# Designs tried in a protein design run: peptides against a protein of PDB entry 4HTP. Part 31

Target 1, 231 residues: chain A of PDB entry 4HTP
Amino acid sequence: SQTVASHVPFADLCSTLERIQKSKGRAEKIRHFREFLDSWRKFHDALHKNHKDVTDSFYPAMRLILPQLERERMAYGIKETMLAKLYIELLNLPRDGKDALKLLNYRTPTGTHGDAGDFAMIAYFVLKPRCLQKGSLTIQQVNDLLDSIASNNSAKRKDLIKKSLLQLITQSSALEQKWLIRMIIKDLKLGVSQQTIFSVFHNDAAELHNVTTDLEKVCRQLHDPSVGLSD

## One batch from the design tools (peptide; aimed at target 1 P9 D12 L47)

Design b2_p18_3_s2 (made by RFdiffusion4, then SolubleMPNN; from b2_p18_3, 11 letters changed)
Fold by OpenDDE base, seed 2:
Parts: C-alpha cells; structure tokens; sequence
Structure b2_p18_3_s2 (fold): chain B 231 residues (1-231), chain A 18 residues (1-18)
C-alpha cells in the first residue's frame, strides 16, 4: 500500500526544519511545524480517501524530527569523524586543504560563521558550492536508506553502510545533508522541546509516549487530533 | 503520480499563505 512518506519530498521536511530553526519565538517555530503536519494529514486523507483501515501515519516524519526517540532502528554506528572522511573522499578534497581540515577539526573555531562544534553546519558550507541544488529523495526513501545503514551496522557490513550513505549524499542538496547529518547524530538543534512537538501533534501524545515509549504507536493511535486516548 | 505530487505542493503552498 502507498504511504504519505513515499510522496513527500525530504527537501520539504528539511525546509520546514530550517524555518523552525531560524525562527526566534516559540509561536513561530510551532507555526512552521503545524503547517507541515497539517499538510501531511490533509494529504493522508486524500491519499487514503477510500481506505479507512490503514496503518499509515506521521511516524516516518516524526522519527526524523525526534530521532533521539528512535527505537525501531539499531544504532547507525556513524560519528562526525566518519562523515568527515567520507566527504573528503567523495568530494575529492585535498587532504591538507582548508575544507578537509574544517571537516576533520570541526570542534576548533576556524572561520567567521561561529559554527565550531556543529559538524552539520560546517558540512553545509563545504557542500553548498559543490552539491546539487535540489534533492530527489522522499521521506520514505530516506528512511529506507537509514534502515539499511542500521541493519548493516548490526551486521558489520561497512561497505554496505558506505554505499547507503553515498546514496543519501549524492541525491541530497547541501541543506538536506545538513539536516540528515543532524538526524543521524540525533541532535536537530531546533530550539523547541520534545514536549512542544508532541503537544502540537496531539494533546495526548506526550502522555502516551511516556507510557509506551513507542513513537510509532503514538503516531498511529493519535493520528486524528480530534480523537483522544479516552475515546 | 504527478497528480499526487501536485496536491502536496498545493497543500504546502496554501498553508504557508494562511
């Protein structure tokens, strides 16, 4: 069966996250998230108009927005140093060049942007002049690739991990990669709490998650914002 | 499908304008 995630561009999620991050106030941050969520729900209704008993939910997006709550995937086994080396190789950066050193020494302040310690931002600026302007991946495809990475990490298949990472990288813009990196390292830096995200999603979401610790269940059971836990 | 992709684009655009 078709899913909403198979139709939603990953770029649109990333653009939403970017807007959230850049927004100053809580209300504005919430607005951007709500816009994406409402679009998702409306699209869901249209896609599944004649199919009431579907398991499709916001889960594919939610697990990327709240990656620290991921419980289905095993660990990726990916750190900033691995990504740095991969980018140096992929982009054919001189090993002693400025950009390679920025990636490898991302914790040390070197530039004017003040992004020391934020690998994703450092990577973004390196990638921006070198990568395609628009990615082609859907949210479903991103999740599939991340599933592959986790599975292959568990199986200790480093070559296959690299392959999946390369697919993600080569089909993503610099902005998309910035957010993908943050999803992998599980730190989005949105400036909004988990509680805020849940509260916007559904009034009972935080409670259900506290009990079940199952993000998918939360998304499925509370898919309809008008139907509560007691209903 | 192209129709579904257009629907998504329209939904996103409409909500941003509200």
Amino acid sequence: as target 1 above (231 residues)
Amino acid sequence: SAELQELWRELMASLRNE
Scores: peptide ipSAE 0.483, ipTM 0.893, DockQ to the pose 0.559
OpenDDE base, seeds 1, 3, 4, 5: peptide ipSAE 0.474, 0.475, 0.474, 0.478; ipTM 0.889, 0.890, 0.892, 0.889

Design b2_p18_3_s3 (made by RFdiffusion4, then SolubleMPNN; from b2_p18_3, 13 letters changed)
Fold by OpenDDE base, seed 4:
Structure b2_p18_3_s3 (fold): chain B 231 residues (1-231), chain A 18 residues (1-18)
Amino acid sequence: as target 1 above (231 residues)
Amino acid sequence: MEEIKKLWEELMAKLRSL
């Protein structure tokens, strides 16, 4: 079935997240999120204009924006060290080279950027001169690949995990990979709280999530901002 | 189908212009 997520480039989500992160004020951060959400809802209405009872919702995006609330996927089994090694291999970085050491020692401040402890930012700077300028993945495809990673981690299929990771990496820009890493590690560093994200999404979202702990239910049931829990 | 694909691009283009 057609979904909004199957049409929305992952790059557009990442650019939105980047704008949110770079914004200093809460109001500006909220604006960027709201604009993306409103676009999503508008597109949803157009896509599903003649279809009733669709299960499509903001969930595919929301689970990437609030990855710490993910309950459908099992653990990825991916740590920064694994990604560092993968990038060193994939990019054929000299093991004793500056970039390889930056990735491996990401917790140690090595430079003026102050990005110590943020593996995703360190990876971004290494990747920027070495990867595609524009990615090709949709939000749906990213979620499918992440589902594959989680499933294969549960099944102890390390080779298939690597395959899916390589697909994510090779089809993503440096910026997209920065955010993808943060999604996997479950730390987006947006500077907005979960409560704020829920409040912008729907007035009743936080309450429904507190009761159900089901992000998909929240997104489906409260898809329409004008329809409340009691309606 | 082509119209719907363009819709998202148009929506995002508007956001970038603001």
Scores: peptide ipSAE 0.526, ipTM 0.896, DockQ to the pose 0.663
OpenDDE base, seeds 1, 2, 3, 5: peptide ipSAE 0.524, 0.524, 0.520, 0.513; ipTM 0.897, 0.897, 0.895, 0.894

Design b2_p18_3_s4 (made by RFdiffusion4, then SolubleMPNN; from b2_p18_3, 12 letters changed)
Fold by OpenDDE base, seed 1:
Structure b2_p18_3_s4 (fold): chain B 231 residues (1-231), chain A 18 residues (1-18)
Amino acid sequence: as target 1 above (231 residues)
Amino acid sequence: MEEVQKLWEELMAALRAE
C-alpha cells in the first residue's frame, strides 16, 4: 500500500534536521520540526483521502529522528571506523592522505573547525567537494536499506551490509550522508530533547511511549494531534 | 498520484521560502 514515506524525499528530512541543528533557540528548533510534521500530516490526508483506517503514520520519519528508540530493527553493527574505511575506499582517498587521516582520526582536531569527535561532520567536509550527486532516496527507501543492513548484520553477512551502505552513499548528497551517518550511529545532535520531540508531535506521546516503548504504536495511535489517549 | 507528489514539493517549497 501507499505510504507517505514512499513519497517523501530523504533530502527534505535532512534539510529539516539541518535547520533544527543550526537554530540556536529552542523555539526555532521546535518550529522547524513542527513545520515538517504539519506538512507530513497534510500530505498524509491527501494521500489517503479515499482510504480510512490506514496504518500509515509518521513512524518512518520518527524512527530516523529518534534512532535511539528503534526497537523494530536490530543493531547495524556499524561504527565510525568502518565507515571511514568505506569512504576511503569509495572515494579512492590515499591511505596516508589528509582526508583519509581526518576520517580515521576523527576524534583528533585536524583543522580550525571544532568538529573533533563528530565523525558525521568530518565526513561531510570530505564528501562535499567530491559528491556531485543529488540525493534521490525516499524515507521509505532509506528505511528499507537500513532494515537490510540490520538483518544482514544479524546474519553476519558483511558483504551484503557493504552493498546496502554503498547504495545509501551513492544515492545521497554530502548533507544527506551526514545525517544518515548520525542516524546509523544514533546521535543526531539536534539540540532538542526526546521529550521535546514527543511534545511537539502529540501531548500524550511521551506518556504512551513510556508505557509501550513502541514508537510505531505511538505514531499510529497519536497520529491526529486532536485525538488523545483517552478518546 | 502525480498530483499528490506535487503537493509535497509545494509544501517543502513553502517552508524553504520562510
Scores: peptide ipSAE 0.595, ipTM 0.922, DockQ to the pose 0.723
OpenDDE base, seeds 2, 3, 4, 5: peptide ipSAE 0.593, 0.593, 0.588, 0.593; ipTM 0.920, 0.920, 0.920, 0.921

Design b2_p18_4 (made by RFdiffusion4)
Pose (drawn by RFdiffusion4):
Structure b2_p18_4 (pose): chain A 221 residues (1-106, 117-231), chain P 18 residues (1-18)
Amino acid sequence: SQTVASHVPFADLCSTLERIQKSKGRAEKIRHFREFLDSWRKFHDALHKNHKDVTDSFYPAMRLILPQLERERMAYGIKETMLAKLYIELLNLPRDGKDALKLLNYGDFAMIAYFVLKPRCLQKGSLTIQQVNDLLDSIASNNSAKRKDLIKKSLLQLITQSSALEQKWLIRMIIKDLKLGVSQQTIFSVFHNDAAELHNVTTDLEKVCRQLHDPSVGLSD
Amino acid sequence: SEVEEHFETLITEVEEEN
């Protein structure tokens, strides 16, 4: 019943992505990712130490790291133009104000929002990766159910409980373009030698994470 | 890194509980 994702601050995933994006070279981008992946694996073993048929995996994090491969969640129905309106309303921004104009007159949207949010209020987030995933699930379902009000509420939960950095990365997760500077092939190859292959056949991110959880155990086994 | 230290703390706490 328990998951690694319920114990990991979304902030740690975000700080990892930030350092990856900030790194100039491939080797350094891989290093930052590998450290998070390796810690996730060590904690997985400690958490599920004496457990039987464990289905937990790196999937809750991997689906955020490779969001363009997201298939379980339906479309979110979220446009940058409406996030701008959501922030103007939420932050009580005067429309003649400098911050409101930056959002309205839209180095992607996530960065603009980052610069707007950075000097404001909350500096430390509280959500875990699991809670972020649960809320993204509500947003995708409510888009399918044509419930734009429940989408606003769920997105408000995500936004108000998160730091500027988490919000920058959350926006990129929703738009599905992280701009990390490291390819999907590279990310799969760091995770597992066989991961790129398994994804080609299955187009199934959760299956790849779960089946190839152990890096020393290949597809042939 | 601080992320690794956070994981090391979580692992220690889970091992003590075990």

Design b2_p18_4_s1 (made by RFdiffusion4, then SolubleMPNN; from b2_p18_4, 7 letters changed)
Fold by OpenDDE base, seed 2:
Structure b2_p18_4_s1 (fold): chain B 231 residues (1-231), chain A 18 residues (1-18)
Amino acid sequence: as target 1 above (231 residues)
Amino acid sequence: SEVEKRFEELIKKIEEEA
């Protein structure tokens, strides 16, 4: 069955997240998220106009926005050090070069940007001059690849993990990779709380999640903002 | 926003195919 996530570029989610992060005020951050969510719901209505009771929901996006609440997908087994080594290999960076050292020593301020401790930002600046300007992945494709990584981690298939990571990296812009890294590490640094995200999504979302701890169930049951938990 | 415009384009495409 067709899903909204199969049509929405991952780049568009990343652009939205970037806007949220760059916004200083809570109101502006909320506005950017709301605009994306409203657009998603409108597209959902158009896509599923003749189909009632579809299982499709905002869940594919929500699980990337709130990756710390992921319960369906198992652990990736990926840390910053692994990603650093992968990028050095993939980009053929000299081991003693400035960029390789930035990735490996991401916790130590070596640059002018003051991004010490933020691996994703350091990676972004290394990737920006070396990667595609526009990615080709949809939100669904990103989730499929992340599912593959988690599954292969559980099966201890390191080579297949690397294969899926390479697909993600080679088909993504520097900006998309910045956010992908943050999704994998489970720290988006958006500057908005989980409660705020739930509140914008649906008034009853936080309550339902507190009871069920099931993010997909929250997204499905509260897909319509006008229909409450008690209805 | 540009993202919103792309969503609108996607909606339009679906409506034209329907």
Scores: peptide ipSAE 0.629, ipTM 0.941, DockQ to the pose 0.919
OpenDDE base, seeds 1, 3, 4, 5: peptide ipSAE 0.627, 0.622, 0.624, 0.622; ipTM 0.941, 0.939, 0.940, 0.940

Design b2_p18_4_s2 (made by RFdiffusion4, then SolubleMPNN; from b2_p18_4, 6 letters changed)
Fold by OpenDDE base, seed 2:
Structure b2_p18_4_s2 (fold): chain B 231 residues (1-231), chain A 18 residues (1-18)
Amino acid sequence: as target 1 above (231 residues)
Amino acid sequence: SSVEERFEELIKKIEEEN
């Protein structure tokens, strides 16, 4: 069956996350998330107009927005050091060059932007002049690739992990890769709490998650903001 | 276009196909 995530570009999620991050006030951050969520729900209604009791929900996006709550997908086994080495190889960066050193020494201030300790931001600036301006992946495709990475990590198939990572990287813009890295590392730095995200999604979301620890169940059962947990 | 505008385009497309 078709899903909303199969139609929504990953770039659009990343653009929304970028807006949230750049917003200074809590109210603006909430607004950007709400607008994306509302648009998602509207499209869901249109897509599934003639189909009741679908399993499709906001879950494909929510699990990328709150990656620390992921329970379905196992560990990626990916750290910043591995990504740094991969980028150096893929981009053919000189080992002793400025950009390679920035990636490897991301914890120390080696650049002009003051992004020490934020690998995703450092990677972004290295990638920006070298990558596609627009990615081609949908949210579903990104999740499929991340599922592949997690599965292959569990199976200790390093070559297949690299293959999936390369597919993600080569089909993504610098901005998309910035957010993808943060999703993999499980630190989005949005400036809004988990509680805020749940509260915007549904009034009962935090409670249901506290009981079930099942993010998909939360997204599915509380898909309609007007229908409560007790209904 | 904004993200919201692109969603509206997707909605329009799916409605035309139905």
Scores: peptide ipSAE 0.686, ipTM 0.955, DockQ to the pose 0.839
OpenDDE base, seeds 1, 3, 4, 5: peptide ipSAE 0.685, 0.681, 0.682, 0.682; ipTM 0.954, 0.954, 0.954, 0.954

Design b2_p18_4_s3 (made by RFdiffusion4, then SolubleMPNN; from b2_p18_4, 6 letters changed)
Fold by OpenDDE base, seed 1:
Structure b2_p18_4_s3 (fold): chain B 231 residues (1-231), chain A 18 residues (1-18)
Amino acid sequence: as target 1 above (231 residues)
Amino acid sequence: SEVEERFEELIKELEEKA
């Protein structure tokens, strides 16, 4: 069965997240999220027009927006240092060079940007002049690759983890990789709370999540903002 | 927004294929 996530570019999610992050006010942050969500729901209705009882929902996107709430996918086993080394290798950066050192010592300010401690931002600036301008992955494909990483981490297959990471990296723009890194590390730095995200998604979302701790169930049961838990 | 426009394009493509 087709899903919305199989059609939506990962780049569009990243663009939305970027807008949310750059927005200074809560209201503006909410607006950007709401816009994406409403578009998603509209496309869902069109995609599933002739199909009842579909399990498709906002879950594929929500689990990337709130990665700290992920319970289906096991741990990736990926840290900033691993990513740094991977980028150095992939980009063929001199290990003693400025950019390699920025990645490895991301906690120490070495540049003009106040991005100390934010590996994703440091990576972004290193990647920007060196990678594709536009990625090609859908949200579903990103989730599939992340599933693979988690599964292979559980199986202690580091080689296969690297393979999936390379696929993600080589098919993503610098901006997409910035957000992908944050998703993997589980810190998006959006400046909007989990509660706000749930509240925008559905009035009953926070409550249902508090009871079930099942993000997919929350997304499926509360797919329609007009249908409450008691309905 | 451009994102919204792309969603609309996706919907349009879907409707054209149906």
Scores: peptide ipSAE 0.610, ipTM 0.942, DockQ to the pose 0.842
OpenDDE base, seeds 2, 3, 4, 5: peptide ipSAE 0.609, 0.594, 0.608, 0.602; ipTM 0.942, 0.940, 0.942, 0.941

Design b2_p18_4_s4 (made by RFdiffusion4, then SolubleMPNN; from b2_p18_4, 6 letters changed)
Fold by OpenDDE base, seed 2:
Structure b2_p18_4_s4 (fold): chain B 231 residues (1-231), chain A 18 residues (1-18)
Amino acid sequence: as target 1 above (231 residues)
Amino acid sequence: SAVEERFEKLIKEIEEKN
């Protein structure tokens, strides 16, 4: 069946996340998230207008926004050092060159941006002049590839993990890769709490998640903001 | 926003197909 996530570009989620991150005030951060969520719900209603009891929900986006709460997908087995080595290879960076050293020594970068300890930001600046400007992946496609990575990690199929990572990288802009890295490492640095995200999504979301620990169930049962948990 | 506008376009496309 068709899903909202199959139509929404991953770039649009990343753009929203970027806006949230750059916003200084809590109110502005909330506004950007709310606008994306409202648009998603409107499209959901249009897409599923003639279909009742669909399983589609905000879950495909929510699990990327709150990756620490992921329970369906197993561990990726990917660390910053692995990504650094992959980028050095893929971009054919000299190992003793400035950019390679930035990636490998991301905790103490030699660059001018002062992004010590933030691998995703370091990677972004290295990637920006070297990759495509616009990605082609939908949110669903990104989740499918991440599922593949997790599955192959569990199966200890390193070559297939690399294949899926390369597909993600080659079809993503620098900005999209920045956020993808943060999703994989499970630290988005949005500056807004998990509780705030749940609160904006639905008043009962935090409570339902505390009981079920099932993010998909939360997104499905509380898809309509006007329908409460007890309704 | 540009993101909202793209959502609106997606909605319009779906509505035209229905």
Scores: peptide ipSAE 0.626, ipTM 0.949, DockQ to the pose 0.927
OpenDDE base, seeds 1, 3, 4, 5: peptide ipSAE 0.625, 0.614, 0.620, 0.618; ipTM 0.948, 0.946, 0.947, 0.947

Design b2_p18_5 (made by RFdiffusion4)
Pose (drawn by RFdiffusion4):
Structure b2_p18_5 (pose): chain A 221 residues (1-106, 117-231), chain P 18 residues (1-18)
Amino acid sequence: SQTVASHVPFADLCSTLERIQKSKGRAEKIRHFREFLDSWRKFHDALHKNHKDVTDSFYPAMRLILPQLERERMAYGIKETMLAKLYIELLNLPRDGKDALKLLNYGDFAMIAYFVLKPRCLQKGSLTIQQVNDLLDSIASNNSAKRKDLIKKSLLQLITQSSALEQKWLIRMIIKDLKLGVSQQTIFSVFHNDAAELHNVTTDLEKVCRQLHDPSVGLSD
Amino acid sequence: KSPLQEFFDELIEELEEE
């Protein structure tokens, strides 16, 4: 019943992605990712130490790191133009004000929002990776259910409980373009030698994370 | 150790104390 994702601050995933994006070289981008992945695996063993048929895996984090491969969640129905309106309303931004104009006259949208949010209010987030996933699930379902009001509410929960950095990365997760500077093939190859292959056949990110959870145990076994 | 590694170590130690 328990999950690694319920114990990991979304902030730690975000700080990892930030350092990855910031790194100039491939080796350094891989290093930052590998450290988070390795810690996730060590904590997985400690958490599920004496457990039986464990289905927990790196999937809750991997689906955010490779969001373009997201298949379980339907479309979010979120445009950068409506996030601008949501922030103007939420932050009580005067429309003639400098910050409101930056959002309206839209180095992607996530960065503009980052610069707007950075000097403001909350500096430390509170959400876990699991809670972020649960809320993204509500947003995707409510888009399918044509409930734009419940989408606003869920997105408001995500935004108001998160730091500027988390929000920058959450926006990129929703738009599905992280701009990390490291390819999907590279990310899969760091996770597991066989991961790129398994994903080609299955097109199933959760299956790949679960089946190839152990790096020393291959597809042949 | 990085802050991230120290954070995970603290979680593992808490589990070991249980």

Design b2_p18_5_s1 (made by RFdiffusion4, then SolubleMPNN; from b2_p18_5, 9 letters changed)
Fold by OpenDDE base, seed 5:
Structure b2_p18_5_s1 (fold): chain B 231 residues (1-231), chain A 18 residues (1-18)
Amino acid sequence: as target 1 above (231 residues)
Amino acid sequence: MSPLEKKFQEKIAELEAL
């Protein structure tokens, strides 16, 4: 079945997240998220115009925005050190070179950027001159690859994990990879709370999530902002 | 209209044209 996520570029989500992160005020951060959400809902209505009973929802995007609430897929088993080593290998960086050392020692950066402890930002600057300007992945494809990583981690298939990571990396811009890393590590650093994200999505979202702990149920049951839990 | 909204509207238009 066709989903909104199969049509939305991952780049569009990443651009939204970047705008949210760069915004100083809560109101501006909320505006950027709301604009993305409203556009998604409009696209859903258009895509499913002739189909009233669809299971499609904002869930594919929401699980990337709130990755700490992920319950469907198991743990990735991926840490910053593994990603650092992967990038060094993939980019053929000299092991004793400046960029390799930045990735490995991301917690104690010697560089000019005050990005100490943020591996994703360190990776971004290393990747920016080396990666595609525009990625090709949809939100659906990103989730499929992340599902593959989690499944293969559970199965202890390290080679297949690496394969899926390489697919993500080679089809993503530096900016998209920055956000992908943050999604995998489960720390987006948006500067907005989970409560704020839920409140913008639907007035009853926080309550439903507190009861069910099921992000998909929240997104499906509260897909329409005008229809409450009691309706 | 935000740049993102414009992109989504363009995609909607493409889908409606199929």
Scores: peptide ipSAE 0.142, ipTM 0.762, DockQ to the pose 0.782
OpenDDE base, seeds 1, 2, 3, 4: peptide ipSAE 0.101, 0.076, 0.109, 0.010; ipTM 0.736, 0.719, 0.738, 0.409

Design b2_p18_5_s2 (made by RFdiffusion4, then SolubleMPNN; from b2_p18_5, 9 letters changed)
Fold by OpenDDE base, seed 2:
Formats: structure tokens, C-alpha cells, sequence
Structure b2_p18_5_s2 (fold): chain B 231 residues (1-231), chain A 18 residues (1-18)
């Protein structure tokens, strides 16, 4: 069965997140999210035109936008230090070089960018001149790889974790990797609250999530913004 | 129309053409 997530490039989600982050006002941030959501819903309707009973929903995107609410996928077991070491290896960075040290010491302010403490931003600048300009992954593929990482972490299969991470990295632009890192670390820094995201998604979303703590149920039951929880 | 919306329209068109 086809899903919207299997068609939507991960790059499009990342671009939306980037716009949200760069927007100063709440209203503008909301607008960017709404545009993505509305486009997703329209595509859903087109994709599933002849199929009324589908389980497909916004969940594949929502779980990446609100990664702190993830309950289906177990812990990744990935920290900034692991990613730093992986990038140093993958990019063949000299260990005593400037870029390697920036990644390893991301908490220490170095230079004028003010990116101290934000590993994803540090990584972005290191990756920008070295990575693909355009990624090739869909949202579905990203979620599949993240599922693999979580599963292999639980199974203590470190080599397979590395394999999945490498697949993510090698098929992603620097911008996509910035956001992927933030998704894994579960800190997107969007400047909008969880409540705001839910309110834009559906009027009853926050309430349903408070009761169920199930993000997928929220996305499925409240897929149609015109159909309320009581309906 | 935003670039994002345009891309989604293209995706929709591809699906409808199948």
C-alpha cells in the first residue's frame, strides 16, 4: 500500500522546518507549517482517492516534527559525540584539525557564529562544502532507517546502527542532516510550542494526545480538520 | 504559489496520471 510519506521528499520537510526556524513571528511560523500540512492533506486525498479505509496519515511527518513525543520507536542510543566521531571518520577529517575539533567540542564557543551548544549547526557548516546539494530520501525512507537504528540499538548491533546512519548521511544534503540530527537528538529549536503544532493540525489534537499519548492515533483520528473528536 | 506547493502539485499530477 502506498503512503504519502513514500512520495514526499525528506528535503521538503527540512525546507519547511528551516523556514519555520528562521521566521521571527509566531504567525509566520504557523503559516509555513500550515502550508506543508495542507499540501500533505491534498496529496493524501489524491493518492487515496479510490481508497476510503486507509491507515495512512500525517504521522510519518508528525513524529519527526515532534520527536520528543515518539513512543513507537525505542531509543536510538545516539549522542552528539557518536555523530562527531562518525563524521570525522566519514569525511576523513584530521583529528587535530579545525573541523574535527569543532565537532568534538561543539559546546565550546569557537568563532562568531554563536552556534555553541548546537551540534546540528556546527555539523551543518562542516558538511555544507562536503556533502550532496540535494538529498534523495523520502520521509518514509528516513523513518525506516530510524526504525532500523532503534531496533539495532535495542539488539546491541552497533555495526548495523552505523550502517543505517551512513545511509542517512550519504543520501542527505547538509541542510537535511542538520534537521536529521535535531530529530535524533529530539530538539528541533523551531521556536513554536507543541501546543501550537497541535492547534494548527487539529482543534482537538492536544486534547486527544493528552488522553492517549499516542501520536499516531492523533494523526489518524483527526486526519480531517473538519471532523471533530466527538464525531 | 510557494515552491513547496508547486512541488506537491507536481507530485499530485504524477499520481493522477497513473
Amino acid sequence: as target 1 above (231 residues)
Amino acid sequence: MSPLEQRFQELIAEIEAQ
Scores: peptide ipSAE 0.335, ipTM 0.869, DockQ to the pose 0.805
OpenDDE base, seeds 1, 3, 4, 5: peptide ipSAE 0.327, 0.282, 0.285, 0.204; ipTM 0.866, 0.845, 0.848, 0.810

Design b2_p18_5_s3 (made by RFdiffusion4, then SolubleMPNN; from b2_p18_5, 11 letters changed)
Fold by OpenDDE base, seed 3:
Structure b2_p18_5_s3 (fold): chain B 231 residues (1-231), chain A 18 residues (1-18)
Amino acid sequence: as target 1 above (231 residues)
Amino acid sequence: MSPLEKKVQAKIEEIEAL
C-alpha cells in the first residue's frame, strides 16, 4: 500500500530538523515543524483522496522526531563507539589520523566548534567532504532499515546489522547522517520539548500519549487536527 | 515552496489529471 512516508525524502525531514535546531526562538521552531506537518497532511489527503479507511498516518515521521518514545522497534544495540569504528573502516581513515581520533574521542573538546560530546556533529564534519551531497532514501526506507537493525540485534546477527547500517550510510548525505545518528542514539537536541511537538501535532496528543504510551495510536487517532479525542 | 510542498503539488496535479 502507498504511504506518505514512501514518497517523502528523508532529506526533507532532516532539512526541517536542521532548521528547527538552528532557530533560536520557540515560535520559529514551532513554525518549521508546523510547515512540515501541514505539508504531510496535505499530501495524505491527496494520496488517499478516494480511500477513507487507511491506516497511514504521521507515525513514520513522528517516531523519528521522538525516537525516545519508540515502543514498537526493539533496541538497536548501537552506540557512538560502534559508529566511530564503522566510519573509520568505511571511510578508510588512518587509525592514528585526526579524523579517526575525533570520532573515537568525541567527548573531548578538540576544536573551536564547541561540539564536545555531540558525536553526530563530529561525524558530520568528517563526513561532509567524503559523502554524497544528496541522499536517495525515503522516510519509509529509513524506517525499514532501522527495523532490520533492531530485528537483527535481537537475533544477534551482527553481519546483517552492519549491512543495513552500510546501506543507510552509503545512501545518505552528511547532514542526513548527522540526524540519523541522533535518531539512533535517541537525542535530537532540537531545543523544543516533547510537549510542544505534541501540542503542535494535536491538542489532545499529549493526553492520549500519557494514557496509551502508543505513538502510532496517537498519530492514527489524532490524524485530523479538527477531530478531538472526545468526538 | 519547500521540497515537500513541491512534491505535494506535483502529486495533486498528477491525481487531478487522472
Scores: peptide ipSAE 0.284, ipTM 0.840, DockQ to the pose 0.619
OpenDDE base, seeds 1, 2, 4, 5: peptide ipSAE 0.270, 0.265, 0.262, 0.253; ipTM 0.835, 0.832, 0.831, 0.827

Design b2_p18_5_s4 (made by RFdiffusion4, then SolubleMPNN; from b2_p18_5, 11 letters changed)
Fold by OpenDDE base, seed 3:
Structure b2_p18_5_s4 (fold): chain B 231 residues (1-231), chain A 18 residues (1-18)
Amino acid sequence: as target 1 above (231 residues)
Amino acid sequence: MSELEKKFQEKIAEIEKL
């Protein structure tokens, strides 16, 4: 069945997240998120105009925006050190070179940029001159690949994990990879709270999540902002 | 209309033509 996520480029989500992160004020951060969400809902209504009983929701995007609340996928088993080694291999970086050392020692301030400790930002600058300018993945495809990684981690199939990671990396821009890394590590650094994200999504979202701890259920039951839990 | 909304409308129009 067709989903909104199968039509929305991952690049569009990443651009929205980038705008949110760069915005200084809470109000401006909220505006960027609301614009994305409203566009998503409008697309949903158009896509499913003739199908009233669909399970499609904002969940595919929400689970990437709030990755710390993910409960459907098992652990990825991926840390910064693993990603650093993968990038060094994939990009054929000299092991003793500046860029390889930046990735491996991302916690040590090596540069003038206050990016120390943020692996995703370090990776971004290494990737920017070396990767695609525009990615080709949809939100659905990103989630499918992340599902594959989690499943294969549980099954201890390291070769298949690497295959899925390579597919993500080779089909993504440097900016998209920055955000993908943050999604995998489960820290987006948006500067907006979980409570704020839920409040913008639906007035009852925080309450329903507190009771159920089920992000998909929150997105499905509260898909319509005009329909509350008590209705 | 946001730039993103315009992009989504364009995609919808493409889907409706199929």
Scores: peptide ipSAE 0.237, ipTM 0.805, DockQ to the pose 0.660
OpenDDE base, seeds 1, 2, 4, 5: peptide ipSAE 0.188, 0.224, 0.235, 0.229; ipTM 0.783, 0.793, 0.803, 0.800; seed 2 fails the geometry check

